# Peptides against a protein of PDB entry 3NZW, part 79

Target 1, 212 residues: chain A of PDB entry 3NZW
Amino acid sequence: TTTLAFRFQGGIIVAVDSRATAGNWVASQTVKKVIEINPFLLGTMAGGAADCQFWETWLGSQCRLHELREKERISVAAASKILSNLVYQYKGAGLSMGTMICGYTRKEGPTIYYVDSDGTRLKGDIFCVGSGQTFAYGVLDSNYKWDLSVEDALYLGKRSILAAAHRDAYSGGSVNLYHVTEDGWIYHGNHDVGELFWKVKEEEGSFNNVIG
Target 2, 222 residues: chain B of PDB entry 3NZW
Amino acid sequence: QFNPYGDNGGTILGIAGEDFAVLAGDTRNITDYSINSRYEPKVFDCGDNIVMSANGFAADGDALVKRFKNSVKWYHFDHNDKKLSINSAARNIQHLLYGKRFFPYYVHTIIAGLDEDGKGAVYSFDPVGSYEREQCRAGGAAASLIMPFLDNQVNFKNQYEPGTNGKVKKPLKYLSVEEVIKLVRDSFTSATERHIQVGDGLEILIVTKDGVRKEFYELKRD

## One batch from the design tools (peptide; made by RFdiffusion4, then SolubleMPNN)

Design b2_p15_7_s2 (from b2_p15_7, 9 letters changed)
Fold by OpenDDE base, seed 3:
Structure b2_p15_7_s2 (fold): chain B 212 residues (1-212), chain C 222 residues (1-222), chain A 15 residues (1-15)
Amino acid sequence: as target 1 above (212 residues)
Amino acid sequence: as target 2 above (222 residues)
Amino acid sequence: YREFVEKKLEEKFAK
């Protein structure tokens, strides 16, 4: 798995691969590793697919309850804290989760929290999570700027996942791309790595370790 | 050593068509190298035009299916006999599976039916309840043998239009029920040849708007 | 028990 999220002047970019594995077996190439918690919040999954899928869906319910009770959208901080508190209760039980909770509220602005099953909760500007995270960081860190255009930011997210898909055997399939603004998340498509790789290679002159 | 799980072998396969879906399974039940039964069905009609199979440890599979059937019953009681949609069924099954997250049902679960638009639907689950809607899925002992075949023949993976120098992929299209049945039969006959835990009989449940139909075919009894 | 389950299901859990 490779997931990433980063803040920039235009909001948040979230990009993830879609490969699921069970040992050496490719279980799926089409897993949705972004869970749409609600129209304004995204959760990413790394680690156990069931753990992430179940609890982030549960989180969505909790966020909805918050909105019903408080008559306002839940903050990203609060949403991530709910999840963090939950996984902390299960600490030692064997949950496997590396998640990012991403959203944009007027109060907070664009906000990303990293939450994992070890009980870690971190607020930050840039996170890459999963077995391919270091590969993604390599590309992302090299090109990241706060002042990226939305277009460039989307491309950078996509490109970073592509790099990880290329180098990490446990990452691949496709890139799912999201842009998060105050108005909510916007899905920017599913990009098959098999096609995207060659396109990027040709356009950039990159991936020269692979003969075309 | 503590080992509460068994492995009863077998293989299951789901394929979604345009307006139908199929869920198939062999009827062999084994323990180690011993055939317990040559005809032990593992694909079930659960009502509301939903078929289900949970393949792996048969005791767990049976328990899960029984719980789901009961869930369907109570859904009707609680919601004025409303038909349980396939997507809702999938969510329910996730909860059944994840409810035993720390002592999982040792099974690979597949359900098949029609979505609310009348389109064929197949959902597959890991032992703890992660699920995905797919056009096809193999599960069980010979899944590793069958799944690549399905990738190629259902989703046309690695197939290209002739004369395009590999630049144009074969377009996706729905398969007819006849074509799907052929693929299922070929899958299981092939799997039977290469896997000792697969064989004896093939039961196919076909879901259409008209209900569930069953077909049975003999497999090699080796 | 946990060790057993983790070992047994390691190859079965989607990740």
Scores: peptide ipSAE 0.253, ipTM 0.820, DockQ to the pose 0.299
Fold by OpenDDE base, seed 1:
Structure b2_p15_7_s2 (fold): chain B 212 residues (1-212), chain C 222 residues (1-222), chain A 15 residues (1-15)
Amino acid sequence: as target 1 above (212 residues)
Amino acid sequence: as target 2 above (222 residues)
Amino acid sequence: YREFVEKKLEEKFAK
């Protein structure tokens, strides 16, 4: 898995691969590793697919309950804290989760929290999470600027996942791309790595380690 | 050493068509290298036009299917005989599986039916409840033998239009029920040849708007 | 027991 999220002047970019593995077996090439919690809040999944899918769906329910009770959308901080508190209760039980909670509230603006099953909860501007995270960071860190245009930011997110998909055997399939703004998240499509790779290679003149 | 799990082998396969879905399974049940039964059905009609199979450890699979059937029953009781949608069924099964997250059902679960738009639907689950809607999925002992075949023949992976220099993929299209049945049969006959835990019989449940139909085919018994 | 389950199902859990 490779997931990433970063803040920039235009909001948040979230990009993830879609490969699931069980050992050396490719279980799926089409896993949805972004959970759409509500129109303003996204969760990403890395680690155990069931753990992430189950608990982030559960989180969605908790977020909805918050809205019903408080008559206000839950903050990204609070949503991520709910998840963090939950996984902390299971500390040592063997949950495997590397999650980013990304969203927008008027109070917070664009916000990203990293939450993992070790009990870590971090607010930050840039996170890559998964077995391919270091590959993604290599591209992302090299090209990241706060002042990126939305177009450039989307491309950078997509391109970073592509790099990880190329180098990490446990990442691949397609890139799912999101842009989060004040108006909520916008899905920017599913980009098959098989097609995207060649397109990027041709347009950039990159990936010269691959001849063909 | 403590080992609460058995492995009863077998293989299951789901394929979604445009207005139908198929869930198939062999009827062989084994322990180690011994055939327990040559006809032990593992694909079940669960009502509400939902078919289900949980393949792996048969005791766990049977338990899970029974629990789900009961869930369907109670859903009707609680919601004025409302039909359980396939997506809701999938969510319910996730909870059944994840409820045993720390002592999982040792099964690969597949359900098939029609979505609320009347389109074929196949959902697959890992042992702890991660699930995905897909056009096709193989599960069980010979899943690794069949799934690549399905990738190629259902989703047309690695197929391109002739004369395009590999630049145009073969377009996705729905398969007819006849085509799907053919693929299922070819899958299982092939798997039977290469996997000792697959064989004896093939039972196919076909879900359409008119209900569930069953077909049976003999497989090699060696 | 946890170790047993993890070992037994290591290649069965999607990740």
Scores: peptide ipSAE 0.246, ipTM 0.803, DockQ to the pose 0.302
Fold by OpenDDE base, seed 2:
Structure b2_p15_7_s2 (fold): chain B 212 residues (1-212), chain C 222 residues (1-222), chain A 15 residues (1-15)
Amino acid sequence: as target 1 above (212 residues)
Amino acid sequence: as target 2 above (222 residues)
Amino acid sequence: YREFVEKKLEEKFAK
């Protein structure tokens, strides 16, 4: 898995691959590793698919309950804290989760929290999570600037996942791309790695380790 | 060594069509190298036009199916005989599976039916309840033999239009029920040839708007 | 037991 999220002047970019594995077996190439909690809040999943899918869906329910009770959207801080508290209660039980909670509230602005099953909760501007995270960081860190245009930021997110998909055997399938703004998240499509690779290679003149 | 699980072998396969879905399974039940039964159905009509199979450890599979059937029953009681949608069924099954997260049902679960738009739907579950809607899925002993075949023949993976220098993919299209049945039969006959835990019989449940139909085919018994 | 289960189960991982 490779997931990433980063803040920039235009909001948040979230990009994830779609491969799931069971050992050496590719279980799926089409996993939805972004959970759309509400129109302003996303969760990403890495680690155990069931753990992430179950508890992030549960988180969605908790967030909705908050809205119903408080007549206000839950903050990204609070949402991530709910999840963090939950996984901390299960510490030692064997949950496997590496998640980013990304969203926008009027109070916080664009916000990213990293939450994992070890109980770690971190607020930050840039996170890559998964077995391919270091590959993604290599591209992302090399090209990241706060002042990226939305177009460039979207491309950078997509491109970083592509790099990870290329080098990490456990990442691949497709890139799902999101842009989070004050108006909520916008889905920017599913990009099959098989097609995207050749397109990017041709357009950039990159990936020269592969002869086309 | 401590091992609370058995393995009863077998293989299951789901394929969604445009306005139908198919869930198929062999009828062989084994323990180790011994055939317990040559006809032990493992694909079930659960009502509300939902078919289900949980393949792996049969005791766990049966338990899960029973619980789901009971869930359907209570859904009707609690919600004025409302039909359980396939997506809701999938969510319910996730909870059944994840409820035993720390002592899981040792099964690969597949359900098939029609979505609320009348389109064929197949949902696949891992042992602890992660699930995904897919056009096709193989599960069980011979899943690794069948799934690549389905990738190629249902989703047309790695197929390109002739004369395009590999630049134009074969377009996706829905398969007819007849075509799907052919693929299912070919899948299981092939799997039977190469896997000792698959064989004896093939039971196919076909879900349409008109209900669930069953077909049975003999497989090799060796 | 945990080690046993983790070894035996074919759980899907988004690694």
Scores: peptide ipSAE 0.260, ipTM 0.807, DockQ to the pose 0.260; fails the geometry check
Fold by OpenDDE base, seed 5:
Structure b2_p15_7_s2 (fold): chain B 212 residues (1-212), chain C 222 residues (1-222), chain A 15 residues (1-15)
Amino acid sequence: as target 1 above (212 residues)
Amino acid sequence: as target 2 above (222 residues)
Amino acid sequence: YREFVEKKLEEKFAK
């Protein structure tokens, strides 16, 4: 898996691959590794597919209950804390989760929290999570600027996942791309790696380790 | 050595069409190298036009299916005989599976039916309840033999339009029920040839708007 | 048990 999220002048970019594995077996190429919690809040999944899918869906329910009780959307800080507290209670039980909670509230603005099954909760501007995270960081860190245009930021997110899909055997399938703004998240499509790779190679003159 | 699970072999396969879905399974049940039964069905009509199979350790599979059937029953009691949708069924099954997260059902679960728009739907589950809607899925002993075949013949993977120099993929299209049944039969006959835990009989449940139909075909009995 | 399950279970991972 490779997931990433970063803040920039235009909001948040979230990009993820779609491969799931069971050992050496490619179990799926079409996994939805972004959980749409509500129109303003996203969760990403890395690690155990069931753990992430189950508990992030559960988190969605908790967020909805908050809205009903408090008559206000839950903050990204509070949502991420609920998840963090939950996984901390299961510490040592064997949960496997590397998640990012990304969203927008008027109070916080665009916000990203990293939460994992070790009990770590971090707020930050840039995170890559999964077995391919270092490959994604290599591309992302080399090209990241706060002042990126929305178009360039979307491309950078997509391109970083592509790099990881290329080098990490456990990442691949497609890139799912999101842009989060004050008006909520916008889905920017599913990009098959098989097609995207050749397109990017041709347009950039990159990936010269592969002969076309 | 600690091993709380058995393995009863077998293979299951789901394929979604445009306005139908199929879920098929062989009828062989084994332990180690011994055939326990040549006809032990593992694909079940659970009501509300939902068919289900949980393949692997049969005791766990039967328990899971029984729990789900009971869940359907109570859903009707609690919600004025409302039909359980296939997506809601999938969510319910996730909770059944994940409820045993720390002592999982040792099964690969597939359900098939129609979505609320009348389109064919197949959902597959891992042992602990991760699930995905897919056009096709093989599970069980010979899943690794069948799934690549389905990738090629259902989703047309690695197929291109002739004369396009590999630049235009073969377009996705729905298969007819007859075509799907052919693929299912070819899948199981092929798997039977290469896997000792697959054989004896093939039972196919076909879900349409008119209900569930069953078909049976003989497989090799070796 | 956990060690056994990790070896035996065909769990899907989003690694």
Scores: peptide ipSAE 0.265, ipTM 0.803, DockQ to the pose 0.262; fails the geometry check

Design b2_p15_7_s3 (from b2_p15_7, 10 letters changed)
Fold by OpenDDE base, seed 5:
Structure b2_p15_7_s3 (fold): chain B 212 residues (1-212), chain C 222 residues (1-222), chain A 15 residues (1-15)
Amino acid sequence: as target 1 above (212 residues)
Amino acid sequence: as target 2 above (222 residues)
Amino acid sequence: ARAAVAAAIEAAFAA
């Protein structure tokens, strides 16, 4: 798995691959590793697919209950804290989760929290999470600027996941791309790695380790 | 050391069409190298036009299916005989599976039916309840033999339009029920040839708006 | 038994 999220002047970019594995077996190439909690809040999945899918769906329910009780959308800080508190209660039980909670509120603006099954909860501007995270960081860190245009930011997110898909055997399938703004998240499509790789290689003149 | 799990072999396969879905399974039940039964159905009509199979350790599979059938029953009691939708069924099964997260049901689960728009639907589950809606899925002993075949013949992976230099993929399209049945039969006959835990009989449940139909075909018995 | 349970969990999908 490779997931990433970063803040920039235009909001948040979230990009993830779609491969699931069981050992050397590719279990799926079409896993939805972004969970749309509400129109303003996203969760990402890395680690155990069931652990992430189950508890992030549960988180969605908790967020909805918050809205009903408080008549206001839950903050990204509070949403991520609910998840963090939950997994911390299960510490030592064997949950495997590396998640990012990404969203927008008027109070916080665009916000990203990293939450994992070790009980770590971090707020930050840039995170890559998963077995391919170091490959993604290599591209993302080399090209990241706060002042990226929306177009460039979307491309950078997509391109970083592509790099990870290329080098990490446990990442691949497709890139799912999101842009989070003050108006909520916008889905920017599913980009099959098989097609995207050759497109990017041709347009950039990159990936010269592969003969096309 | 005591192993709480057994392995009863077998293979299951789901494919969704445009206005139908199929869930198929062989009828062989084994332990180690011994055939316990040549006809032990493992694909079940659970009501509300939902068919289900949980393949692997049969004791766990049967338990899970019974729990789900009971869930359907209580859903009707609690919600004025409302039909349980396939997506709601999938969510319910996730909870059944994840409820045993720390002592999982040792099964691969597939359900099939129609979504609320009348389109064919197949959902597959891992042992602890992650699930995904897919056009096709093989589970069980011979899944590794069948799934690549389905990738190629249902989702047309690695197929391109002739003369396009590999630039245009073969377009996705729904398969007819006849085409799907052919693929299912070819899958299981091939799997039977190469896997000792698959054989004896093939039972196919076809879900349409008119209900569930069953078909049976003989497989090799060696 | 613990080893068997662990193996069952390891058979789960990893994202």
Scores: peptide ipSAE 0.399, ipTM 0.843, DockQ to the pose 0.203; fails the geometry check
Fold by OpenDDE base, seed 4:
Formats: C-alpha cells, structure tokens, sequence
Structure b2_p15_7_s3 (fold): chain B 212 residues (1-212), chain C 222 residues (1-222), chain A 15 residues (1-15)
C-alpha cells in the first residue's frame, strides 16, 4: 500500500493506490483505500484492510452522531481523536492500521492527522503511509512546495503514488485522487497504473529504467 | 498442538452480469487427502434473492451462513418484512466476520444478487470482514488458478484492440448468462485437472429478477 | 491454537 496526503495553498491532496495483498498473492487491484466519512472528511487505509475499513466506517457513524447531537460538523481533530482513542483501547490486540484523517472545517481549515494502531496521533502537512511510503516521499519531497497550483498538486500526488507503484510490489492497481477544499472533497478519478505509467514516461522522459 | 481449524477444500466463483449474478461452487468436501463427500453443497439461497458461500473450513462456513440466514429472518421481523438489499447484506456480513476478528471464521465468503437498480452484484470478503463489490471473484483452494483467468475473460485484462500497438484496451462489456456459464464451467473443469481439492460436481446458482435457479454439472471424480 | 489463529489473521487482506 501507498497512501499520501499533503497540505498546500489550495487545500489538501489525497492520493492512494488500490492494491491489496495476502502474502505474495494480489488479492485485489481495485480496493478503495479512501473512506469518504462525510463530504468534508476523508480517511485513508494502510495495513489490515478489514481493520481500516471496519473502524473508519465506524468512525463515520460516530462523526454523524456528533453532527446530530451538536448540530455541527465534527472537527478533524475530534474525529481523529475518536479513532486514536479507539485503537489505543485495542493496543496489543493486533490491529494493523496506518491512517490519515483529512478534512476541512471552518474552525481548523484544511487539516491532516496521522493515526496508527501503535497509538500515534500526529498533525502535519505531509504524510506518506504504507509499504511504499518511502518511494512516494522521494518524489513528493523533491517537488513539494506550498505554492503549488491545484493542477500541479494533483499531478504531484498522482505521480508520487505512481513511483511507489513502480517500486513497491505491494502497491499498484490504480491511483485514486482527491482534492479537499473548504467546499468539501472532490474526487479526481481512478488512474490505472498500467496506462498512467507509459503516459508519464512519454511525457516526462522519466522511468528510463524501463525500456518501452 | 491442537489446531482449531480444518480445511475442507473446494472452490467457489462469483460473476456479475448486467441483470443477473452467478455464484458457483464445487461439491467436493475433503479432509487432508480423503474425500468426505462428493456432493456437499456449499452455495446457498439465503432468501431475498441473495446467494452465499463461505469456503474454507466447512464448520466455520456453515456457521456463518446459518448466522446470516438468521440475520435475514430478524431483519424481516424488525423492519416489516423489508427486503434486505445486497449492499446491506454485505455490511451485515462484515459485522458477522469482524465480530470474530480475533478468532476469525477461516473462510473466503462471496455473496451474489442484484443491487437496488436490478444490476448484478458480487461481494467478496476476507476472513475478517473486509469486503468489496466486484464483477468477479474466485475463492478457495483453486482461487489462484481461476482468478487470473477471470481477470482475462471477464475484465479483459491484458487484452487490446488489434492494430493499436497495445495502446487501446479491449472495451469492457457485460457477458450474457450463457457466456458466464461457459466461463464457470471452463474454470472448474480446468481447476479440477490441477487441484486435488476440486472436483466431483459443480453447482451453479443464478440470480435474476425472477429468483434463484440452480444448475448442476458433473466434474471429474478422480 | 494461538498459532493457528494468527495464521487465520494472516490470511486477511493487507492494504
């Protein structure tokens, strides 16, 4: 798995691959590793697919209950804390989760929290999470700047996942891409790695380790 | 050391069409190298036009299916005989599976039916309840033999339009029920040749708006 | 038994 999220002048970019594995077996090439909690809040999954899918869906329910009780959308801080508190209760039980909670509230603006099953909860501007995270960081860190245009930021997110898909055997399938703004998240499509790779190689003159 | 799990072999396969879905399974049940039964059905009509199979350790599979059937029953009691939708069924099964997260049902689960728009639907589950809607899925002993075939023949992976230098993929299209049945039969006959835990018989449940029908075909009994 | 349970969990899909 490779997931990433970063803040920039235009909001948040979230990009993820779609491969699931069971050992050396490719279990799926089409896993949805972004959980759409509400129109303003996203969760990403890395680690155990069921752990992430189950508890982030549960988180969605908790967030909805908050809205009903408080007549206000839950903050990203509070949402991520709910998840963090939950996984902490299971500490040592064997949950495997590396998640990012990304969203927008008027109070916080664009916000990213990293939450994992070790009990770590971090607020930050840039996170790559999963077996391919270091490959993604290599591209992302090399090209990131706060003042990226939305177009360039989207491409950078997509391109970073592509790099990870290329080098990490446990990442691949497709890139799912999101842009989060004050108006909520916008889905920017599913990009098959098989097609995207050759397109990027041709347009950039990159990936010269592969002969076409 | 005591092992709480067994392995009863077998293979299951689901394929969704445009207005139908198919869930198939062989009827062989084994333990180690011994055939327990040559006809032990493992694909079940659960009501509300939902068919289900949980393949792997048969005791766990049967328990899971029984629990789901009971869940359907109580859903009707609690919600004025409302039909359980396939997507809701999938969510329910996730909870059944994840409820045993730390002592999982040792099974691969597939359900098939029609979504609320009347389109064919197949949902597959891992042992602890992650699930995904897919056009096709193989599970069980010979899944590794069949799934790549389905990738190629249902989703047309690695197929390209002639004369495009491999740059244009073969377009996706729905398969007819007849085409799907052919693929299912070819899948299981092929798997039977190469896997000792697959064989004897093939039972196919076909879900349409008119209900569930069953077809049976002989497989090698070696 | 613990080892068997662990093996079953390892059969789960990883994202």
Amino acid sequence: as target 1 above (212 residues)
Amino acid sequence: as target 2 above (222 residues)
Amino acid sequence: ARAAVAAAIEAAFAA
Scores: peptide ipSAE 0.406, ipTM 0.843, DockQ to the pose 0.200; fails the geometry check
Fold by OpenDDE base, seed 1:
Structure b2_p15_7_s3 (fold): chain B 212 residues (1-212), chain C 222 residues (1-222), chain A 15 residues (1-15)
Amino acid sequence: as target 1 above (212 residues)
Amino acid sequence: as target 2 above (222 residues)
Amino acid sequence: ARAAVAAAIEAAFAA
């Protein structure tokens, strides 16, 4: 898996691959690794597919209950804390989760929290999470700047996941891309790696280690 | 060392069509190298036009199916005989599976039916309840033999239009029920040839708007 | 038994 999220002048970019594995077996190429919690809040999954899918869906329910009770959207801080508290209760039980909770509230603005099954909860501007995270960081860190245009930021997110899909055997399938703004998240499509790779290679003149 | 799990072998396969879905399974049940039964059905009609199979350790599979059937029953009691939708069934099964997250049902689960728009639907589950709607899925002993075949023949993976230098993919299209049945039969006959835990019989449950139809075919009995 | 359970969990899909 490779997931990433980063803040920039235009909001938040979230990009993820779609491969699931069981050992050497490619279990799926089409996994939805972004959970759409509400129109302003996203969760990403890395680690155990069931752990992430189950508990982030549960988190969605908790967030909805908050809205119903408080007549206000839950903050990203509070949402991520709910998840963090939950996994901490299971500490030692063997949950495997590396998640990012990304969203927008008027109070916080665009916000990203990293939450994992070790009990770590971090607020930050840039995170890559998964077995391919270092590959993604290599591209992302080399090209990131706060002042990226929305177009460039979207491309950078997509391109970083592509790099990870290329080098990490456990990442691949497609890139799912999101842009989060004050108006909520916008889905920017599913980009099959098999096609995206050649497109990027041609347009950039990159990936010259591969003969096309 | 005591192992709480057995492995009863077998293989299951689901394929969704445009207005139908198929869930098939062989009828061989084994332990180690011994055939326990040459006809032990593992694909079940659970009502509400939902068919289900949980393949792997048969004791766990049977338990899971029974629990789901009971869930369907209570759903009707609690909601004025409302039909359980396939997506709701999938969510319910996730909870059944994840409820045993720390002592999992040792099974690969597939359900098939029609979605609320009348389109074929196949959902697959890992042992602890992650699930996904897919056009096709193989599970069980010979899944590794069949799934690549389905990738190629259902989703047309690695197929390109001739003369395009690999630049134009073969377009996706729904398969007819006849085509799907052919693929299922070829999948299982092929798997039977190469896997000792697959054989004896093939039972195919076909879900349409008119209900569930069952077909049976002999497989090699060696 | 615990080893078997662990193996069963390892059969689960990883994202």
Scores: peptide ipSAE 0.394, ipTM 0.834, DockQ to the pose 0.234; fails the geometry check
Fold by OpenDDE base, seed 3:
Structure b2_p15_7_s3 (fold): chain B 212 residues (1-212), chain C 222 residues (1-222), chain A 15 residues (1-15)
Amino acid sequence: as target 1 above (212 residues)
Amino acid sequence: as target 2 above (222 residues)
Amino acid sequence: ARAAVAAAIEAAFAA
């Protein structure tokens, strides 16, 4: 798995691969590793697919309850804390989760929290999470700027996941791409790595380790 | 050391069509190298036009299916006989599976039916309840033999239009029920040849708007 | 039984 999220002047970019594995077996090439918690919050999943899918869906329910009770959208801080508190209760039980909770509230602005099953909760501007995270960081860190245009930011997210899909055997399938703004998340499509790779290689003159 | 799990072999396969879905399974039940039964159905009509199979450890599979059937019953009681949609069924099954997250049902679960638009739907689950809607899925002992075949023949993976130098993929299209049945039969006959835990009989449940029908085919009994 | 349970969990899909 490779997931990433980063803040920039235009909000948040979230990009993820779609491969799931069971050992050496490719279980799926089409997994939805972005869980749409609600129209304003995204969760990413790395680690146990069921753990992330189940608890981030549960998180959505908790966020909805918050809105009903408080008559206000939940903050990203609070949403991520709910998840963090939950997984912390299960600490030692064997949950496997590396998640990012991404959203935009007027109070917080664009906000990303990293939450994992070890009990770590971090707020930050840039996170890559999963077995391919270091590959994604290599591309993302090299090209990231706060002042990226939305177009360039989307491409950078997509391109970073592509790099990870190329080098990490446990990442691949497709890139799912999201842009988060104050109006909520916008889905920017599913990009098959098999096609995207060759397109990017040709247009950039990159990936020269592969002979076309 | 006590091992709470067994492995009863077998293989299951789901394929979604445009306005139908199929869920098929062999009828062989084994323990180690011994055939317990040559006809032990493992694909079930659960009502509300939902068919289900949980393949792996049969005791867990049977328990899970029984729980789901009971869940369907209670859904009707609690919601004025509302039909349980396939997507809601999938969510329910996730909860059943994840409820045993720390002592999982040792099964690969597949359900098939029609979505709320009348289109064929197949949902597959891992042992702890992650689920995904797919056009096709193989599970069980010979899944590794069948799934790549389905990738190629249902989703047309690695197939390109002739004369395009591999630049144009074969377009996706729905398969007819007849084509799907052919693929299912070929899958299981082939798997039976190469896997000792697959054989004896093939039972196919076909879900359409008109309900669930069953087809049975003999497999090798070796 | 822990080993068996662990194996069952290992059969779960990893994202």
Scores: peptide ipSAE 0.398, ipTM 0.844, DockQ to the pose 0.233; fails the geometry check

